# Designs tried in a protein design run: peptides against a protein of PDB entry 3QIS. Part 307

Target 1, 334 residues: chain A of PDB entry 3QIS
Amino acid sequence: PSLELSRREFVFENVKFRQLQKEKFQISNNGQVPCHFSFIPKLNDSQYCKPWLRAEPFEGYLEPNETVDISLDVYVSKDSVTILNSGEDKIEDILVLHLDRGKDYFLTISGNYLPSCFGTSLEALCRMKRPIREVPVTKLIDLEEDSFLEKEKSLLQMVPLDEGASERPLQVPKEIWLLVDHLFKYACHQEDLFQTPGMQEELQQIIDCLDTSIPETIPGSNHSVAEALLIFLEALPEPVICYELYQRCLDSAYDPRICRQVISQLPRCHRNVFRYLMAFLRELLKFSEYNSVNANMIATLFTSLLLRPPPNLMARQTPSDRQRAIQFLLGFLL

## One batch from the design tools (peptide; made by RFdiffusion4, then SolubleMPNN)

Design b2_p27_6_s4 (from b2_p27_6, 14 letters changed)
Fold by OpenDDE base, seed 2:
Structure b2_p27_6_s4 (fold): chain B 334 residues (1-334), chain A 27 residues (1-27)
Amino acid sequence: as target 1 above (334 residues)
Amino acid sequence: SAEEEEKKREERLEKLKEEAFAEADAL
């Protein structure tokens, strides 16, 4: 069996968070026998491609002189955004197109990723006074490493970070401030807020706006700005309530005094973001007559975003754990 | 009271906005 490939090298320029890119190529059976093709894992890999890449179709049969179009789809989800922002992963891969009883064909995937404030830690963002796209990638790596070390020190020492550092971090990320301030100013009377989905084009404009500028006004509808806040919170590598406090939040869920003590133990940026979001959401609840938003809806929605089980416990989350997590958040909304 | 805690939370929301703006406008 033999194949002819129309292309073997693929370049994905300016790959962004949640922006689908597609490159197509053709494979043709130039042999005299039917053939089966498949994308196969390399010797040490469990998958034929990286998590941000897919081929469609990934397998099939070709009769002699038959041709099929294959789409290579690049999509950076919340599951790949953090490792691409840090440069731990890159837009580079090698695909192995296997022909049954034939040879392997190698496809080279390359490109560049554009960093996003989505999928970046709250600690790193509190140190970024400029849009992430203005920050050199080397400095992003250093900011993430330093932010991790300061988070650990703050958790261990309970000591106020020395007020004397010439570069005081932001109280909250500017991106969170921009989203929440917009919603506070323009969306308190918005009917079906957080219930109506945003427009995908407007969501991309909001992400690009936050990655590249500090705007006076966020583009798009109130629904798109509200969904962008949810996407931002979902994409955080460490949730607003740090994984280390997850179990303590569940255990304290029925004692409002202990709940407040648990929140006081969060790193400064996480604690500030949590308090800022809770203050906004309580303000939004005052307008429930106009926006149809209630405390149970908000608690149910935001609990999954703010209070996530640690990755090793995700598969073990019980309905009781979820109810305790909702009850914990309700104690800050009422 | 719950109302005094709410007022302090609103004042904190505005203060967090002002602090974030002052640091953004200074750049």
Scores: peptide ipSAE 0.020, ipTM 0.489, DockQ to the pose 0.086; fails the geometry check
Fold by OpenDDE base, seed 1:
Structure b2_p27_6_s4 (fold): chain B 334 residues (1-334), chain A 27 residues (1-27)
Amino acid sequence: as target 1 above (334 residues)
Amino acid sequence: SAEEEEKKREERLEKLKEEAFAEADAL
């Protein structure tokens, strides 16, 4: 069996978080026998491609002189955004198109990724006074390393010895401040807030706006700004309540005094973000007659974002654990 | 009281907004 490929090199320019890009090519059976094709893993890989890439179709049969279109889809989800922001991963891959009892055909994938404040740590964002697209990639790496070391020092109750000439970090990320301040000013009376989805085009504009500028006003509807806050919280590499405190939050869920003590042990940036969000959400609940928002809805929604189970416990989360997690958050909303 | 803790939380929210705004304007 043999194939002819219309293209073997693909370039994906300016890849962004949550923006789908597609490149298409044709494969033709120029042989005299039917063939089965499939994308296969390389010798050391578990998957035929990186998590941000897919082929559609990834396998199939071709009769002699048959042609099929294959789509190469690039999509950076919450699962790939953090490693692309740090430069640990890149928009580069090699696909192996295999023929049963035939040859391998190599496809080269290349491109560039544009960093996002989405999927960046709270610690790094508190050190970013400018939009992330103004920050050199080398400085992003340094800010992430410094952020990890300060988090560890904070968890170990190590007093930072060097109160030295390092610029003071922000109390909260400017991106969270911008989103919450907008919602506080303009969305408190918005009917069905956090219940109606935003527009995908407006969400992309909000992401691009926060990545490239410090706007006076966020573009889009209140629903799109509200969903952008949810997406931001979901994309965090570590949730607002650090994984290390997850079990203690569940154990304290019915004791408001212990709940407050657990939150006081969060790293400074995480603790500030948590308190800021809870104060906003309590204010939003005062307008429940206008926005149709209630404490149980908000607690259920935000618990999944703020109080995630550690990856090793995700498969073991019981309905009781989920109810305790909701009850923990309710103690800050009521 | 719960009301005094709420008032102190509102004052902290305003202060966090003012600090975040002053830190953003100082840039």
Scores: peptide ipSAE 0.016, ipTM 0.464, DockQ to the pose 0.061
Fold by OpenDDE base, seed 4:
Structure b2_p27_6_s4 (fold): chain B 334 residues (1-334), chain A 27 residues (1-27)
Amino acid sequence: as target 1 above (334 residues)
Amino acid sequence: SAEEEEKKREERLEKLKEEAFAEADAL
């Protein structure tokens, strides 16, 4: 069996969070026999491609002189955004197109990723005074490392934040401030807020706006801005309520005094973001007659974002645990 | 007026930010 490939080198320029890019090529059976093709894992890989890459179709049959179009799709989800933001992963891969009883054909994938505030830690974002696209990638790495160290110091209660030598972190990420401030100003009377989905094009513009500060004002509908806040909270590598406190939140869910004590033990940035979000949501609930938003809906929605089970417990979350998590959040909304 | 309600709302949000931060500095 033999294949002819129209292209073997693919460049994905300016890859962004949640922005699908596609490159297409053709494969043709220039042999005399039917062939089966498949993308196969390289030696030591479990998958034929990195999580942000897909081939479609990834396998198939070709009759003699048959041609098929293959799409190479690059899509950075919440599952890949953090490792791409840190530069731990890159827009580089090699695909192996295997021909049954034939040859391997190598495809080279390359490109560049543009960092996003989505999938960046709250700690790092509190240190970023500029839009993330204005921060050199080398400095993003330093900010994540510094942020981890400050989180650990805060959790250990060892050192008062030394007010002295480094630029004082923001109390909350500017991106969260922008989203919440916009929603507070313009969306509290918005019918079906957090119930109606945003537009994908507007979501991309909002993400780009937060990443670049262009435009100066958040674009799109209130629904898109509301969904962008949900996407932001979902994409956080560490949820607003740190994984270390998850079980304590569940255990305290029916004691408002203990709930407040658990929140007081969050790292400063996480605690500030939590309190800020709760303050916003309590204000939003005062407009329930206009926005159709109620405390149970908000608690149910935001609990999955703010109070995520640790990855090792995700598969073990019971309906009782979910109800406790909702009850924990309700104690801050009522 | 709608502008006075908006301004009172901005002042409330700033005050809620300040209170959320003052409760953070008092603990």
Scores: peptide ipSAE 0.040, ipTM 0.476, DockQ to the pose 0.595; fails the geometry check
Fold by OpenDDE base, seed 3:
Structure b2_p27_6_s4 (fold): chain B 334 residues (1-334), chain A 27 residues (1-27)
Amino acid sequence: as target 1 above (334 residues)
Amino acid sequence: SAEEEEKKREERLEKLKEEAFAEADAL
């Protein structure tokens, strides 16, 4: 079997979080026999492509002189955003298009990624006084490394070594402040807040706005700003309640005093973000007659975002664990 | 696909919202 490919090199310029890009090419059976094609993993890979890439179709059958269009889709979700922001991964891959009993055809994927405040650690964002797109990539790496060390020091209850003239970190990320301040000012009376989905175009504008500027006003509807907050919290590499405290939150769920002690042990930025969010949500609940928001709804919604099970326990979360997690959060909303 | 996973996550976020509403209506 033999194929002809219309293109073998693909460039994805200015790849962004949650922005789909597509490149298309044709494959033609220029042989005399039918062929089955598939994208196959390289020797050391479990998948035929990186998590941010897809081929559609990824396999198929071609009669002699048949042609099919293949789409290469690049999409950076919450699963890939953190490793792309840090520069640990890049918009580079090699795809192997295999023919059954035939040849391998190599496709080269390249491009550039534009960093996002979405999928960046709370610790790093507290050190970023400017939009992430104004921060040199080399400094983003240093900020993530420094953020990890500060998290570890905070978890160990080590006195923050006042190591030298490092600019004092923000109390909360400016991005979280902007989202919550907007919702507090404009969305407390918004009917169906957190119930109605945002618009995808507005979400992209909000993300781009937070990545590139410090706006006076966030663009889009209150629903889109509310959903952008949820997306931001979901995309965090470490949840607002750090994984190390997950079980202690469940164990303390019915003791409000112990719950507050557990939260006091969070890293400073995580603790500040948690307290800030809880203060906002308690304020939002005062307007329940206008926004139809209740404590149970908010607790259930935000628990999945703020109090995530560690990756090793995710498959073992029981309904009882979920109820304890909700009850833990309710103790801060009531 | 990443888009299907994001759509399943949007569906899961919507389902978490729906479950939050159903739990809020049941509580």
Scores: peptide ipSAE 0.018, ipTM 0.519, DockQ to the pose 0.021

Design b2_p27_7_s1 (from b2_p27_7, 13 letters changed)
Fold by OpenDDE base, seed 1:
Structure b2_p27_7_s1 (fold): chain B 334 residues (1-334), chain A 27 residues (1-27)
Amino acid sequence: as target 1 above (334 residues)
Amino acid sequence: SWAEEEEALFREIREEMARLVAEYHAL
């Protein structure tokens, strides 16, 4: 069997978080026998492509002289955004299109990624006084490394880093402040806030706005701004409540005094973000007659974002653990 | 108190962000 490919080199320019890009090519069976094709893993790889790439169809059957269109889809989800922001991964791959009882065909994928404040650590963002797109990629790496070391020192209750000549970190990320301050000003009376989905185009505009500027006003509907806050919290590499404190939150869920003590053990940026979000959400709850937002809905929604189970426990979360996690947040909303 | 610490934090955040926004738009 043999195939002809219309193209073998693909370039994805300016790849962004949650923005789908597509490139298409044709394969044709120029042989005299039917053939089965599939994308196969390279030697030592578990997958045929990186997690931000997909081929559609990834396998199929072609009769003699049959042609099929294959779509190469590039999509950076929450699962790939952090490693792309740090430059640990890049928009480069090689696909192996295998022909059963035939030869391999190599496809080259290349491009560039544009960093996002989405999927960046709270610690690194607190050190970014400018939009992330204005920060050199080399400095982003240094900021993530320094942020990790400071988080560990904070959790270990080690001596406060000497107030040396390094620029003082922000109390909270400017991106969180921009989203929350907008919602506080404009969305407190918004009917079905956090219940109605945002518009995908507006979400992309909000992400691009936060990555490239410090706006006076966030673009889009209140629903899109609200969903952008949820997406931001979901994309954090470390949740607002650090994984190390997850079990202590569950164990304390019915003691408000212990809950406050657990939150006091968070790294400064995480603690400040948590307290800032809880105060904002309590303010929204005062307007429940207008926005249809209640404490149980908010606690349920934000629990999955703020109090995520550690990756090793995620598959083992019981209904009781979920209820305790919700109860922990309720103690800050009521 | 916990409430006094929240009020202090929100004041600090507001003042810090107001400076940051002003500095950014002055460039």
Scores: peptide ipSAE 0.606, ipTM 0.958, DockQ to the pose 0.565
Fold by OpenDDE base, seed 4:
Structure b2_p27_7_s1 (fold): chain B 334 residues (1-334), chain A 27 residues (1-27)
Amino acid sequence: as target 1 above (334 residues)
Amino acid sequence: SWAEEEEALFREIREEMARLVAEYHAL
């Protein structure tokens, strides 16, 4: 079997979080026999491509003189955004298009990623007084490293935050403040808030706005701004309630005094974000007659975002654990 | 109290962010 490929080199410029890019190429069976093609893993890889890349179709049959269009789709989800923001991964891959009993054809994928505040740690974002796109990538790495060290010191209760020569971190990420302050000002009376989905185009505008500026106003509908907040919380590498406190939150779920004590043990930025979100949500609940929002809905929605099970326990979460997690959050909403 | 600490935090956040926004738009 033999194939002709219309293209073998693909460049994806300015790849952004949640923005789909597509490049197409054609493969033609220039042989005299039917062939099966498939994208196959490289040596030591489990997958034929990186998580942010896919081929469509990834396999198929070609009769003699048959031709198929293949789409290479680049999409950075919540699962890839953190490693791309840190520069641990890059928009580079090699695809191996295999022919059964034939040759391998190599495709080169390259490009650049534009960092996002989505998928960046709360600690790093509290150190970013400028939009993330204004921060040099090298400095993003340093900010994540410094953030990790400060988180660890905070958890160990070892050192008062030495008022040393480092710029004082923000109380909360500016991105969270921008989203929440907008919702507080403009969305408290919005019918079906957090129940109606946003517009995908508006979500992209909101993400780009937060990544590139400190706006006076967030663009888009209240529904899109509300969904952007959910996406932001979902994309956090470490949830607002740190994984280390997950079990203690569940164990304390029916004692509001112990719940507050558990929250007081969070790193400063996480604690501040949690308290800030809870007070916003309590304010939103005062307008339930207008926005159709209730405490059970909000607790159910935000529990999965704020109080995620540690990765090692995620597959083991029981309905009882979920109910305790919801009850924990309800104690801050009521 | 927990409520007083929350009100203080909210005031601090608002004041900090107001400065940050003003500094950003002054450039």
Scores: peptide ipSAE 0.605, ipTM 0.958, DockQ to the pose 0.598
Fold by OpenDDE base, seed 5:
Structure b2_p27_7_s1 (fold): chain B 334 residues (1-334), chain A 27 residues (1-27)
Amino acid sequence: as target 1 above (334 residues)
Amino acid sequence: SWAEEEEALFREIREEMARLVAEYHAL
């Protein structure tokens, strides 16, 4: 069996978080026998492609002289955004198109990723006084490393940051402030806030705006700005409530005093973001007659974003654990 | 109090961000 491929080299320029890109090519059976094709893992790989890439179809049969279109889809989700932002991963892969009893055909995937404030740590973002697209990639790596070390020092209640010549980190990421300040100013009376989906085009504009500028006004509808905040919180590599405190939040869920003590143990940026968000959400609840937002809805929505189970416990989360997590958050909303 | 600390934090954030925005747009 043999195939002819219309293209073997694919370049995905300016790949962005949550922006689907597609490249298509044709495979033709130029042999005299039916063939089965499949994308196969390389040696020592578990998957035929990186998490941000897929082929559709990834397998199939071709009769002699049959042609099939294959789509290569590049999509950076929350699962790949952090490693692409840090430059740990890149828009580079090699796909192996295998023919049963035939040859392997190699496809080269290349491109460039544009870093996003989405999927960047709160600690790193607190050190970014400029839009992330203005920050050199080398400096992003340094900021993430320094941020990790600061988080650990903060959790250990070790020595205050020596007020050395390093610029003081922001109290909260500017991106969170921009989103929340917009919602506070313009969305308190928005009917069905956090219940109505945003527009995908507006979400992309908001992401691009936050990645490239410090705007005076966030573009798009209040629904899109609200959803962008949810996406931001979901995409955080470490949730606003650090994984180390997850179980303590559940254990304290019915004691408001202990809940406050648990929050006080968060790293400074995480603690500030949590308190800032809770204050905003309590303000939003004062307008419940206009925005149709209630404490149970907010607590249910934001609990999954702010108080995520550690990856090793995700599969073990009980309905009781979820209810405790909601109750923990309710104690800051009421 | 917890509420006073929150109000102080909110003020500090607002003042810090106002400076940051002004500095960004002045360039």
Scores: peptide ipSAE 0.608, ipTM 0.958, DockQ to the pose 0.608
Fold by OpenDDE base, seed 2:
Structure b2_p27_7_s1 (fold): chain B 334 residues (1-334), chain A 27 residues (1-27)
Amino acid sequence: as target 1 above (334 residues)
Amino acid sequence: SWAEEEEALFREIREEMARLVAEYHAL
């Protein structure tokens, strides 16, 4: 059996977080026998492609002289955004199109990724005084490494932050401030805030706006700005409440005094973001007659974002653990 | 108090961000 491929080289320019790109090609059976095709893993890989890439269809049958269109879909989710922001991964892959009882056909995937403030650590963002697209990629790597070291020092309570030689980090990321300050000014009376979904086009405009500028006003509806805040919190590599404190939050959930002590042990940026979000949400709850928002709804929604179980414990999370996590957050909303 | 520390943090954030925004738009 043999195939003819219309294209073997694919370039995905300016790949962005949550923006789907598609490239199509045709495969034709130029042989005299039916053939089965499939994308197969390379010798050392568990998957036929990287997590941000998909082929559709990934397998099929072709009769003699039959042609099928294959779509190569590039989509950067929350699961791939962090490793692409750091340059640990790149928009490069090799696909192996296998023909049963035939030969392999290699497809080259290449391109460039545009960094996002979504999927970047709170520590790194507190060091970014400019939009992420204005920061050289080499400096992003250095900021992530320095941020990790600062987080470790802060958790160990060993060294006072040497306030001296480096530019002082922001109290909170500018991106969080922009989102929350907008919602505080314009969305407190918004009916069904955090309950109505945003528009996908507006969400993309908000992401691009935060990645490329420091706007006076965020574009889009209050619903889109609210959903952008949820997406931002979900995409964080380390949640606002660090994984190291997860169990202590659950254990303290019914003691408001211990809950405050646990939060005081967070790294400075994480602690400030947590306090900033909780005060915004308490302010939003004062307008419950207008926005239909209540403490139980907000606690349920934000607990999954702010107080995520460590990856090794996710599969073991009990209904009791979820209830304790919600109760922990309720103690800051009431 | 926890509330006084929060009010102080909010003031500091607002003042810091107002400077940062002004500096960015002055370039």
Scores: peptide ipSAE 0.601, ipTM 0.957, DockQ to the pose 0.605

